# Ledger of designs, part 20: peptides against a protein of PDB entry 4U39

Target 1, 302 residues: chain A of PDB entry 4U39
Amino acid sequence: SIKVIGVGGGGNNAVNRMIENEVQGVEYIAVNTDAQALNLSKAEVKMQIGAKLTRGLGAGANPEVGKKAAEESKEQIEEALKGADMVFVTAGMGGGTGTGAAPVIAQIAKDLGALTVGVVTRPFTFEGRKRQLQAAGGISAMKEAVDTLIVIPNDRILEIVDKNTPMLEAFREADNVLRQGVQGISDLIATPGLINLDFADVKTIMSNKGSALMGIGIATGENRAAEAAKKAISSPLLEAAIDGAQGVLMNITGGTNLSLYEVQEAADIVASASDQDVNMIFGSVINENLKDEIVVTVIATG

## One batch from the design tools (peptide; made by RFdiffusion4, then SolubleMPNN)

Design b1_p27_3_s4
Fold by OpenDDE base, seed 1:
Structure b1_p27_3_s4 (fold): chain B 302 residues (1-302), chain A 27 residues (1-27)
Amino acid sequence: as target 1 above (302 residues)
Amino acid sequence: MKIFFFAVAKSKEELRKKFEEAKKKLE
């Protein structure tokens, strides 16, 4: 089974966005210290952590409170994660609950033997230096607790959205990028496809790889596959080029008119931009809601 | 380079055949 755990406000917003987009084949768990915020989750499983410590009032933007809250609720977290083959831990770093609790939850998942993938955001620079410093500490702790950590730099989202984009829409886009990171991987595993991916192959590429980079490209038109692939490998979300990546996960999502030629063309572009000895897993997903758009998601590991 | 091909198509039987052919070419 695949479980997605949203931790704190940002993680729970991302989980809500995943549920709204009907990401199938995964179990959603919402974790928070704030009981009121947790009640707004669309997840089937809602877990309040640190009830004794916080009395449901949240972590007060303190990561140490988030950490202690997860430690208090360790047994409950273990029970919720039991039997998972893969666990996604998603959080907005810089907050109290997400920053402090996500590494603890990730370690619990890893100790249970699940393939543990972190998908987290760095705060926007406008959220202030204190949040950035807290996020850096949380990311460092996540890196030790997960098999693979995808870090989305929110400031890079500002490069792909209109400069006039309202702050609220920038946060929604961050939630959407978190969704794309989780869905890009989960669709490759959870969706009964024409060709089933062996979960062992995913483990080989993702186990103990540390930090991963994610790029996204979207295009339309005659060369949409090539353009989407080129945009993905040059995505502002990539903190570095993928040329040294030992492992690549690629998801190509298109409408019902997605051709094998387009899939091949996109895969060839990504492969050519990667290491010569790269291990690549690529999947094609049909989304009927995509008319003429192709979405390419690239996750580079190692 | 090892390429693992996974096709998730909730779509037409025609896509199925194309991906099966693609798999055979990648094997």
Scores: peptide ipSAE 0.058, ipTM 0.634, DockQ to the pose 0.125
Fold by OpenDDE base, seed 3:
Structure b1_p27_3_s4 (fold): chain B 302 residues (1-302), chain A 27 residues (1-27)
Amino acid sequence: as target 1 above (302 residues)
Amino acid sequence: MKIFFFAVAKSKEELRKKFEEAKKKLE
């Protein structure tokens, strides 16, 4: 089974966005120290952590409180994650609960023997230096606790959106990028394909790889597959080029008119931008809502 | 959602082979 656990406000917003986009084949768990915020989750499983420590009033933007809250609720977290083959831990870094609890939850998942993938955001620069410093500590702790860590630099989202984009919309876009990172992987595993993915192949690419880079490209028109692939490998979300990547996960999502030729063209572009000996997992997903759009998600490891 | 195609490839050559196998299954 695949479990997605959203930790704190940003993680729970991402989980809500996943549910709204009908991401299939995954179990959703919402975790928070704030009981009121947790009640707004659309997840079937809602877990309040650190009830004794916080009394449901949240972590007060303190990562140490988030950490201790997860430690207090360890047994409850273990029971919720039990039997998972794969666990996605999603959080917005820089806050109290997400920053402190996400590494603890990730370590619990890993200790249970699940393939543990972190998908987290760095805060925007406008959120202030304190959040950036807290996020750096949380990301360091996540890197030790996961098999693969995807870090989304929120400031790079500002390069994709209009300069006049309201702050609230920038956060919504960050939640959407978190969704795309999780869905890009989960769709490849959870959905039966013409060729079944061996979960062992996913483990080979994602186990103990440390930091991973994610790129996203969207295009329409006659060359949409090639354009989407080129945008993905040159995405502002990539902190570096993928030319040294030894492992690549690629998701190509299109409408009912997605052709095998388009999938091949996109895969060839991504493979050509990767290491010569790249181990690539690629999948194509049909989403009837995309009509003429193609979305390419690339996750580079190693 | 339907997955149209999925493959694992360790090389460009293997990737090409997987596509050719997929084409044959769709014929």
Scores: peptide ipSAE 0.175, ipTM 0.775, DockQ to the pose 0.788
Fold by OpenDDE base, seed 5:
Order: C-alpha cells, then sequence, then structure tokens
Structure b1_p27_3_s4 (fold): chain B 302 residues (1-302), chain A 27 residues (1-27)
C-alpha cells in the first residue's frame, strides 16, 4: 500500500489538493498539532499529534514543539503507517508542525521498512529569514530520515507564475507542485500498466538516494510531448541539470488522445538529457480531464 | 484514469525494446 501523510498546515493543504484532484491508489493521512486546522482536512484519516503537549492549539511556529508532538504520538503514527510499502511525507518547511514533525514521521516510516519519500517546500524569501533558517534545519533532518527527498524551492515557483500573481495564488501553486511531486511517483506504482513496474525497480532508484530534483513541463498542440519534456528538463524547479543523475523517474500524463509516439518522443528527450548509464523509470497515464494537455514530471535522483 | 505504459530502462537500447514490447501489446 501507498500512504501519503500531510504534516502541518502546508502538508494538509497539499493533501487536500491531492484529494480534490482524485489522486488514486493512495491512502491519505492528515497530521497536525492544531485540532481546528485538522478538522478542515479532507483526508479519511486525521491524526492529532502532541495532544498533551499542545492541547490542540498548534506548535506556535516552533519546530521543537512539532518534533516533540510527533515523538509523543509515535505509537499512533506507527499504527497508521503499519503495512505501507511506500510512504510519502509532505510538508511546508519553515513552520512549527511540518518542520519538526515531518522528519520524525519519516523516520518512523523508514524504520517500519517502507520506501520513504519526502516531498517538501522551502518557504518563500518574503516569509522571512526565520522561516528559511527553520526550514534549513528541518530539511537537513528530513534528508537523514528519508530514502529520497524532493525539495521544492518556492521562490522558483515565482519564475513559473506571472509576476503579478497574488501571494495567495503563489501558495496555491506551491500546494499544486507538492501534489504533482507525489502524484508523479504514485501514479507509476499504484496503477497497472501495459508493462507493470516491479516495486523492486522503484526501490532501486529511490532507496537511500538522498536529495532529488523535480522538473515539471506542461504543453499543448502538435509538438506538445516534446515541448512538455523540454520544459520539464529545463524547469525552474530544477536547481541543477539532470545530466549527472543516476536515476530518473518520468511521468507522462495526457488525455485520451495521448499516443505511444508522443510517450516515446518525450522519453527520448529526457533520456538524452540524463546520464548515459541512467536508470530510468517511465510511465504514461491517461487523464481524461487533460484533453489536449500533456504534463511531464521528471524526478532526478542520485 | 488508465495507465497507458510503464517501463524501466537502463539504456536507450532497453528503452527501445520496451517500446517495441508495448507496441506488440497494443496490436
Amino acid sequence: as target 1 above (302 residues)
Amino acid sequence: MKIFFFAVAKSKEELRKKFEEAKKKLE
């Protein structure tokens, strides 16, 4: 089974966005220290952590409170994660609950033998230096607790959106990028294809790889597959080129008119931008809601 | 949501083989 855990406000917003987009084949768990915020979650499983420590009033933007809250609720977290083959831990880093609790939850998942993937955001620079410093500490702790860590630099989202985009829309886009990171991987595993992926192959590419880079490309029209692939490998979300990556996961999502030729064209572009000896996992997904749009997600590991 | 194609490839040659296998399954 695949479990997605949203940790704190940002993680829970991302989980809500995943549920709204009908991401299939995963179980959703919302984790928070704030009981009121947790009640707004759309997740089937809602877990309040640190009930004794925080009394449901949240972590007060203190990562140490978030950490202690997860430690207090360790047994409950273990029970919720038991039997998972893969666990996604999603959080907005820089806050109290997400920054402190996400590494603890990730470590619990890893100790249970699940393939543990972190998908987290760095705060925007405008959120202030304190949040950036807290996020850096939380990301460092996540790196030790996960098999693969995808870090989304929110400032790079500002390069994808219009300069006049309101702050609220920038946060919504961050939630959407978190969704795309989780869905891009989960779709490859959760759904039977024409050629089934062995979960062992996914483990080989993602186990103990540390930090991963994610690129996203979206395009429409006659050359949409090639354009989407080129946008993905040159995505502002990529802090570096994928040419040195030992492992690449690629998801190609399109409408009912997605052709095998388009999938091959996109895969060839990504493979050509990667290391010569790259281990590539690729998958194609049909989403009837995309119509003429193609979405390419690339995750580079190693 | 329908999955169209999934494969693992360690080389461009292996990638090509996987696409050829997929084509045969679609025929």
Scores: peptide ipSAE 0.160, ipTM 0.768, DockQ to the pose 0.764
Fold by OpenDDE base, seed 2:
Structure b1_p27_3_s4 (fold): chain B 302 residues (1-302), chain A 27 residues (1-27)
Amino acid sequence: as target 1 above (302 residues)
Amino acid sequence: MKIFFFAVAKSKEELRKKFEEAKKKLE
């Protein structure tokens, strides 16, 4: 089974966005120290952590409280994650609960033998230096607790959106990028295809790889597949080029008119931008809600 | 028909072969 666990406010917003977009084949778990915020989750499983420590009043933007809350609730977290083959841990770094509890939850998942993938955000620079420093500590702790860590730099999202984009829309876009990171991988595993991926192949590419880079490209028109692939490999979300990547996961999502030729063209572009000896997992997904758009998601490991 | 094609390729050549195999199955 695949489990997605949203940790704290940012993680729970991302999980809500995943549920709203009908991401299939995954179980959703919402975790928070704030009981009122947790009640707003759309997840089937809702877990309040640190009930004794926080009395449901949240972590007060203190990562140490988030950490201790997860430690207090360790047995409950273990029971909720039990039997998972893969666990996605999603959080907004820089807060109290997400920053402190996400590494503890990730370690619990890893200790249970699940393939553990972190998908987290760095705060925007405008959220202030305190959040950036807290996020750096949380990301460092996540790196040790997961098999693969995808870090989304929120400031790079501002390069993709219009300059006049309201602050609330920038946060919604961050939640959407978190969704795309989880869904881009989960669709490859959970969606029945003409050729099913062996979960062993996913483990080979993602186990103990440390930090991963993520790129997203969206395009329409006659050359949409090539344009989407080119945008993905040159995405502002990539902190570096993928030319040295030893492992690549690629998701090509299109409407019902997605052709095998378009999938091949996009895959060839990404493979050509990767290492010569790259291990590539690629998948094509049909989303009936996509009209003429193609979305290419690239996750580079190693 | 939702054509979900998933493959693992360790090289560009292997990728090409897998696409050729997929084309044959659709045919």
Scores: peptide ipSAE 0.137, ipTM 0.736, DockQ to the pose 0.649

Design b1_p27_4_s1
Fold by OpenDDE base, seed 4:
Structure b1_p27_4_s1 (fold): chain B 302 residues (1-302), chain A 27 residues (1-27)
Amino acid sequence: as target 1 above (302 residues)
Amino acid sequence: MKKILVQIVAKSKEELREKLEEYKKKL
């Protein structure tokens, strides 16, 4: 089974966005120290952590409170994650609950033998230096606790969106990029394909790989597959080129008109931009809500 | 050698069959 656990405000917003986009074949868990915020979650499983420590009033933007809250609730977290083959831990780094609790939850998932993938955001520069410093500590702790960590640099989202994009929409786009990171992988595993992906092949690419890079490309028109693939491998979300990546997960999502030729063309571009001996898993997904658009998601590991 | 695993995801068994038959005709 695949579980997606949203931790704190940003993680729970991402989980809500996944549910709204009908991401299939995953169980959703919302975790928070704030009981009122947790009640607004759309997840089937809602877990309040640190009830004794926080009294449901949240972590007060303190990562140490978030950490201690997850430690207090360890047994409940273990029970909720039990029997998962894969666990996605999603959080906005820089806050109290997400920054402190996400590494603890990730370690619990890993100790249970689940393939543990972190998908987290680095705060925008405008959220202030304190959040950036807290996020750096949380990201460091996540690297030790996960098999693969995808870090989304929120400031790079400002390069993808229009310059006039309101601050609220930039946060919504961060939630959407978190969704794309989880969905790009989960669709490869959870959705019945023509060729069933062996979960062992995913484990080979993602187990103990540390930091991963994520790129997204969207295009329309006659060369949309090639253009989307080129945008993905040159994505502003990539903190580095993927040329040294030993593992690549690629999702090619299109409408009902997505052709095998387009899938091959996009895969060849990504494979050519990767290491010569890259292990690449690619999946093609049909989304009827995509008219003429192709979305390419690339996750590079190693 | 690059190991490329191809997964085609279809929402229905019918769509799956059609795309598999098209794939087999192009091989």
Scores: peptide ipSAE 0.056, ipTM 0.605, DockQ to the pose 0.092
Fold by OpenDDE base, seed 1:
Parts: structure tokens; sequence; C-alpha cells
Structure b1_p27_4_s1 (fold): chain B 302 residues (1-302), chain A 27 residues (1-27)
């Protein structure tokens, strides 16, 4: 089974966005120290952590409180994660609960023998230096606790969106990018494909790989597949080029008019931009809600 | 040799199935 755990406010917003987009084949777990915020989750499983420590009042933007809250609730987290083959841990780093609890939850998942993938955001620069420093500490702890860690630099989202984008929409786009990171992988595993992926192949590409890079490309029109692929491999979300990556997961999502030629063209572009000996997992998804749009998601590991 | 594992999650046409099995054999 695949489990997605949203940790703290940002992680739970991302989980809500995943549920709203009908990401199937995964179990959603919302984790928070704030009981009121947790009640707003759309997840089937809602877990309050650190009830004794925080009394449901949240972590007060302190990562040490988030950490201790997860440690207090370890047995409850273990029970909720039991029997998962794969666990996604999603959080907005820089806050108290997400930053402190996400590494603890990830370690619990890993200790249970699940393939543990972190999908986390760095705070925007406008959220201030304190959040950025807290996020850096939490990301370091996540890197030790996961098999693969995808870090989304929120400031790079501002390069993809219009400069006039309201702050609230920039946070919604961060939640959407978190969704795309989780969904781009989960659709490859959880959705019965025309070609079933062996979960062992996913483990080979993602197990003990450390940091991963994520690129997204979106395009429409006649050359949409090639343009989306080129945008994905040159995405502002990529902190480096994918040319040295030993593993690549690629998802191509399009409407009912997505052709095999478009799929091949996009796969060839990404493969050509990757290492000569890259292990690539490619998936194509039909989404009827995508009219003439193609979305390419690339996750580079190694 | 690049190992491209193609997993295609298409809810649609049987024709994508056949052509992508061919794609898997060519990769």
Amino acid sequence: as target 1 above (302 residues)
Amino acid sequence: MKKILVQIVAKSKEELREKLEEYKKKL
C-alpha cells in the first residue's frame, strides 16, 4: 500500500489539494499538533500528535516542539504506517510541526521497511530568515530519515507564476507542486497501467538516493510534448541539471488526444538530457480534464 | 544502455496498449 502523510499546516494543505485532485490508490494521513487545523483536513485518517505536550494548540513555530510531539506519538504513528510499502512524507519546511515532526515520521516509516520519500518545500524568502534557517535544519534531518528527498524551492515558483500573483496563490501553487511531486510518482505505482511497474524497479531508483530534483513542464499546441519536456528538464524548480542523474522518473500527463508519438518525443528529450547509463521509469497518464495541455514531471535521483 | 521502463497508465484506447508493448520491446 501507498500512504501519503501531510505533516503540519503546509503538508496538510498539500494533502487536501491531492484529495481535491482525486489522486487515487493512496491512503491519506493528516498529522498536526494543532487540533483545529487538523479538523479542516480532508484526509480519512487524522492524527493529533503531541497532545500532552501541546494540548492541541500547535507547535508555536518551534521545530523542537514538532519533533517532541512526533516522539510522544511514535506508537500511534507506527500503527498508522504499518503495512505501507511506500510512504510519502509531505511538509512545508520552516514551521514548527512540519519541520520538527516530518523527519521523525519519515524515520518511523523507514524503520518499518517502507520506501520513504520526502516531498517538502523550502519557505519563500519573504517568510523571513528564521523560517529559512529552521527549514534548512529540518531538510538536513529529512535527508537522513528518507530514501529520497524532493525539495521544492518555493522562490523558484515565483519564476513560473506571474509577478502579480497574490501571495495566497503562490502558496496554492506550492501545494500544487507538492501534489505534482507525489502524484507523479504514485500514479506510476498505484494506477493499474497497461504496463505494470515492478515496485522493485521503483525501489532501485529511489532507495537510499538522498536528494532528488524535480522539474515540471506544461505546454499546449502542436509541439506541446517536446515543449513540455524541454520545460521540465530546464525547470526553475531544478536546482541543477539532470545530466548526472543515475535515476529518472518521468510522468507525461495529457488529455484523451495524447499520442504515442508525443509520448515518445517527450521521453526521448528527457532521456537525451539524462546520464548515458540512466535508469529511467516512464509513465503516461490520461487526464480527461487536460484539454490540449501536456504536463511533464521529471524527478531525477542520484 | 539506458533502461527505460515504460509504465503507461492510460484509461483509453487499446491501440495505445499494442503500440506501447511494441515500444517496450524496442527499448
Scores: peptide ipSAE 0.035, ipTM 0.601, DockQ to the pose 0.108
Fold by OpenDDE base, seed 2:
Structure b1_p27_4_s1 (fold): chain B 302 residues (1-302), chain A 27 residues (1-27)
Amino acid sequence: as target 1 above (302 residues)
Amino acid sequence: MKKILVQIVAKSKEELREKLEEYKKKL
């Protein structure tokens, strides 16, 4: 089974966005120290952590409280994650609960033998230096606790949105990028296809790979496949080129009009930008909600 | 309903191309 665990406010907002977008074949778990915030989750499984420590009042933006809250609730976290083949841990780094509890939850998932993938955000620079410093510590702890860690630099989202985009919409776009990172991988595993991927192949590409980079490209029109692929490999979300990556996961999502030629063209572009000996998983997904749009997601590991 | 049309695992650009061409012949 695949489980997605949202940790703290940012992680739970991302999980709500995943549920709203009908990401199928995954179980959703919401974790928070704030009981009132947790009640707003759309997840079927809602877990309050650190009930004795915090009394449901949240972590007070302190990562050490978030860490201790997850440690207090270890047995409950183990029970909720038990039997998962794969666990996505999603959080907004820089806060108390997400920064402190996400590494503990990730380690619990890994110790249970699940393929553990972190999908987390760095805070925007405008959220202040304290959040950036807390996020750096949480990201370091996540890197040790996961098989693969995707870090989304929120400041790079400002390069892909309009300059007049309200701050609230920039946070919604961060939640959407978190969704795309989880969904880009989960659709490859959980969605039945004409040819199914072996979970062992995904495990080979993602197990003990450390930090991963994510690129996203969206395009419409006659050359939409090539344009989407070019945008993905040159995405502002990529902190480096994908040419040095030991593994690549590629998802090409289109509407019912997605052609095999478009799929091939996009795959050839991403492969051409990758290492010659790269281990690549490629998946083509039909989403009936897409009309003329193609979405290319590239995750580079190693 | 979301459907995966093609899933390919390749260890090289060449293997990816070969598997894509094999898939084209099956369609």
Scores: peptide ipSAE 0.247, ipTM 0.775, DockQ to the pose 0.818
Fold by OpenDDE base, seed 3:
Structure b1_p27_4_s1 (fold): chain B 302 residues (1-302), chain A 27 residues (1-27)
Amino acid sequence: as target 1 above (302 residues)
Amino acid sequence: MKKILVQIVAKSKEELREKLEEYKKKL
């Protein structure tokens, strides 16, 4: 089974966005120290952590409180994660709960033998230096606790959106990028296809790989597949080129008009930008909601 | 309902091309 755990405010917003976008074949768990914020989750499983420590009032933007809250609730987290083959841990880093609890939850998932993938954001520079420093510590702890860690630099989202984009829309886009990272992988595993992906192949590419980069491309029109692939490999979300990556996961999602030619063209572009000896998992998904859009997600590991 | 059209695991660009050509022959 695949489980997605949203940890703290940003992680729970991302989980809500996943549920709203009908990401199938995954179980959703919302984790928070704030009981009021947790009640707003759309997740079927809601877990309040650190109830004794925080009294449901949240972590006060302190990562050490988030850490201790997850440690207090270890047995509850273990029971919620039991029997998962794969666990996604999603969080906005820089806060109290997400930064402190996400590494603890990830370690619990890994100790249970699940393939553990972190999908986290760095805070925007406008959130201030304190959040950036807290996020750096949380990302370091996540890197030790996961098999693969996808880090989304939120400031790079500001390169994709208009400069006049309201702060609230920038956070919504960060939640959407977190969704795309989880969905790009989960759709490859959880969606029944003409060719079933062996979960062993996913483990080979994602197990003990450390940090991973994610690129996303969206396009429409006659060259939409090639344009989406080119946008994905040149995505502002990529902190480096994918040419040095030992592993690549590629998802091409399109409408019912997605052709095998478009799929091949996009795969050839991403493969051509990758190492010659790259281990690549490629998948194509039909989503009837995309109509004329193609979405290419690239995750580079190693 | 979401459907996967193609799922390919390849260890090289050449293996990817070969598997894509094999897939075309099965369609």
Scores: peptide ipSAE 0.134, ipTM 0.713, DockQ to the pose 0.814

Design b1_p27_4_s3
Fold by OpenDDE base, seed 1:
Structure b1_p27_4_s3 (fold): chain B 302 residues (1-302), chain A 27 residues (1-27)
Amino acid sequence: as target 1 above (302 residues)
Amino acid sequence: MKKILIQIVAKSKKELREKLAEFAAKQ
């Protein structure tokens, strides 16, 4: 089974966005120290961590409280993650609960033998230096606790969105990018296809790979496949080019009008930008909600 | 309903191109 665990406010917002966008074939778990915030989750499983420590009042933006809250609730986390083949741990780094608890939860998932993938955000620079420093510590701890860690640099989202984009919309876009990272992988595994992806192939590309980069491209019109692929490999979310990556996961998602030619064109563009000896998983997904849009997601590992 | 059109696992750029070409030739 595939489980997606949202940790703290940002992780739970991302999980809500995944549920709203019909990311299927996964079980959703919401984890928080704040009982009121947790009640707003759309996840099937809601877990309050650190109930004794925090009394449901949250972590007070302290990662050590988030860590201790997850440690207090270890047995409940183990039971919720039990039998998962794959666990996505999603969080906004820089806060209390997400930063502190996500590495603990990831380690629990890994110790249970699940392929453990972190999908996390760095805070925006405008959230201040304290959040950036807390996020750096949480990301470092997360890297040791996961098989693959996708880190989304939120400041790079500001390069993709309009300069007049309200702060609230920038956070919604960060939640959407978290969704795209999880969905880009989970749709390849959980969506029924003509050829089911062997989970062993996913393990080969994602196990013990450390940090991964994600690029996203969206386009419409006649050249939409090529444009989306070019945008994905040149995405501001990529902190480096994908040419040095040992592994690449590529998802091409389109509407019911997605052609084989478009899929081939986009795949050849990403392959052309990748290393000659890259291990690549490529998948194309139909999403009836995309109409005329093509979304290309590239995840580079290694 | 979401449906996967194509899934390809390739260990190289060459293998990916070969598998894409084979898939295109079967359609």
Scores: peptide ipSAE 0.257, ipTM 0.792, DockQ to the pose 0.827; fails the geometry check
Fold by OpenDDE base, seed 3:
Structure b1_p27_4_s3 (fold): chain B 302 residues (1-302), chain A 27 residues (1-27)
Amino acid sequence: as target 1 above (302 residues)
Amino acid sequence: MKKILIQIVAKSKKELREKLAEFAAKQ
C-alpha cells in the first residue's frame, strides 16, 4: 500500500490539495500538533501528535516541540504506517510541527521497511531568516531519515507565478507543487495500467538516493508535449540540470487525446537531457480532467 | 478514471527508445 502523510500546516494543506485533485490509490494521513488545524483536514486518518506535550495548541513554531510530539506519539505513528510499501512524508519546512515531526515520522516509516520519500518545501525568503534556519535543520534531519528527499525551493515558485501574486496564492502554489511531486510518483505506481511497474524497479531508483530534484512543465497547443518536456527539464524548481542524475522518474499526464507520438516526443526530450547511463522510469497517464493540457513531471535522483 | 497508457523501465536512453518503439509496433 501507498501512504501519504501530511505533517503540520503545510503538509496538511498539501494533503487537502491532493484529495481535492482526486489523487488515487493512496491512503491519506494528516498529522498535526494543532487539534483545530487538524479538524480542517480532509484526510480519512487524522492523528494528533504530542497531545500531552502541546495540549493540542500546536508546536509554537519550535521544531524541538514538533520532534518531541512525534516521539510521544511513536506507537500511534507506527500503527498508522504498518503494512505500507511506500510512504510519502510531505511538510512545509521552517515551522514547528512539520520541521520537527516529519524527520521522526520518516524514520519510523523507514524502520518499518517502507520506501520512504520526503516531499518538502523550503520557506520563502519573506518568511524570515529564523524559518530558513529551522528549515535547513529539518531538511538535514529528513535527508538522514528518508530514501529520497525532494526539496522544493519556494522562492523558485515566485519565478513561475506573476510578480503581483498575493502571498496566499504563492502558498497555494507551493501546496500544488507538493501535490504534483507526490502525484507524479504515486500515479506511476498506484494507477492501473496496460504495463504495471514492478515496485522493485521504483525501489531501485529511489532507495538510498538522498536528495532529488523536481521539474514540472505544463503546456497546451500543437507542440504541447515537446513544450511541457522542455519546461520540465528547464524548470525553475530544478536547482541543477538533470544531466548528472543517476535516476529519473518521468510522468507524462494528458487528456484522452494524448497521443503515443506526444508521449515518445516528450520522453525523448527528457532522455536526451539525462545521463547516457540513466536509470529511467517513464509513465504516461490519462487524466480525463485535463483538457488540452499536458503535464510533464521529472524527478531526478543521484 | 485515470489510466496509464504506458509504463517503461529503462537503464539507458537506447533501451528507452527500443522499448518505446516495440510498444508502438504492438499498437
Scores: peptide ipSAE 0.299, ipTM 0.806, DockQ to the pose 0.855
Fold by OpenDDE base, seed 5:
Structure b1_p27_4_s3 (fold): chain B 302 residues (1-302), chain A 27 residues (1-27)
Amino acid sequence: as target 1 above (302 residues)
Amino acid sequence: MKKILIQIVAKSKKELREKLAEFAAKQ
């Protein structure tokens, strides 16, 4: 089974966005130290951590409180994650709960033998230096606790959105990018394909790979597949080119009019930008909610 | 939603192209 665990406010917002977009084939778990915030989760499983430590009042933007809250609730987390083949841990780094608890939860998932993937954001620079420093510590702890860590630099989202984009919309886009990262991988595994992926192949590409880069490309019209693929491999979300990547996960999502030619063209572009000896998992997904839009998600590991 | 998923695992650009071509020939 695949489990998505949202940790703290940002992680829970991302999980809510995943549920609203009907990301299928995954179980959703919301984790928070704030009981009031947790009540707003759409997840089926809602877990308050550190109830003794925090009394449901949250972590006070302190990562050490988030860490201790997850440690207090270890057995409950283990029970909720038990039997997962894959666990996505999603969080906004820089806060108390997400930054502190996400590495602990990731380690619990890994110790249970699940393929553990972190999908986390760095805070925007405007959120202040304290959040950036806290996020850096949380990201460092996540690297040790996961098989693969996707780090989304929120400041790079500002390169994709209009310069006049309100701050609230920039946060919504960060939640959407978190969704795209999780969905891009989960759709490859959880959706029955015409060609079944061996989960062992996913595990080979993602197991103990450390930091991964994510690129997203969206296009419409003629050549939309090629444009989306080119945008994905040159995405501002990529902190580096994918040419050195030992593993690539590629998802092409389109509407019912997605052609095999478009799929081949996009896959050839991404493969051409990758290492010669790259282990690639490619998947194409039909989403009836996509009209003429193609979304290419590339996750580069190694 | 009928998600039709084409899934291809390839260890090289060559293998990717071969598997895509094989998939195309089976459709």
Scores: peptide ipSAE 0.322, ipTM 0.834, DockQ to the pose 0.769
Fold by OpenDDE base, seed 4:
Structure b1_p27_4_s3 (fold): chain B 302 residues (1-302), chain A 27 residues (1-27)
Amino acid sequence: as target 1 above (302 residues)
Amino acid sequence: MKKILIQIVAKSKKELREKLAEFAAKQ
């Protein structure tokens, strides 16, 4: 089974966005120290952590409280994760609960033998230096606790969105990028297809790889596949080029008009930008809700 | 309903192209 755990406010907003976008084949778990915020989750499983420590009042933006809250609730987390083949841990770094609890939850998932993937955000620079410093500590702890860690630099979202984009929309776009990171991988595994990926192949590319980079490209029109692929490999979300990556996961999602030619063209572009000896998993997904859009997601590991 | 059209595991650009061509020939 695949489980997605949203940890704290940002992680739970991302999980809500995944549920709203009908990300299939995954079980959703919402984790928070704030009982009121947890009640707003759309996840089937809702877990309050650190009930004795916090009394449901949240972590007060303190990562040590988030950590201790997850440690207090370790047995409940273990029970909720038991039998998962893969666990996505999603959180906004820089807060109390997400920053402190996400590494503990990730370690629990890894110790249970699940392929453990972190998909987390760095805070925007405008959220202040304290959040950036807390996020750096949380990201360091996540790197040790996961098989693969995708870090989304929120400041790079500001390079993709319009300059007039309201601050609230920039946060919604961060939640959407978290969704795309989880969905880009989960759709390759959990969606019934003409060709089944062996979960062993996913494990080979993602196990003990440390940091991963994520690129996204969206395009429409006659050259939409090539344009989406070029945008993905040159995405502002990529902190480096993918040419040195030992592993690449590529998802091409299109409407019912997605052609095999478009799929081949996009795959050739990404493969041409990758290492010669790269282990690549490629999947194409038909989403009937997409009209003329193609979405290319690239995750580079190693 | 979401459907996967193609899934390919390849260890090289060459293998990727070969598997894509094989898939195209089966359609």
Scores: peptide ipSAE 0.277, ipTM 0.810, DockQ to the pose 0.834

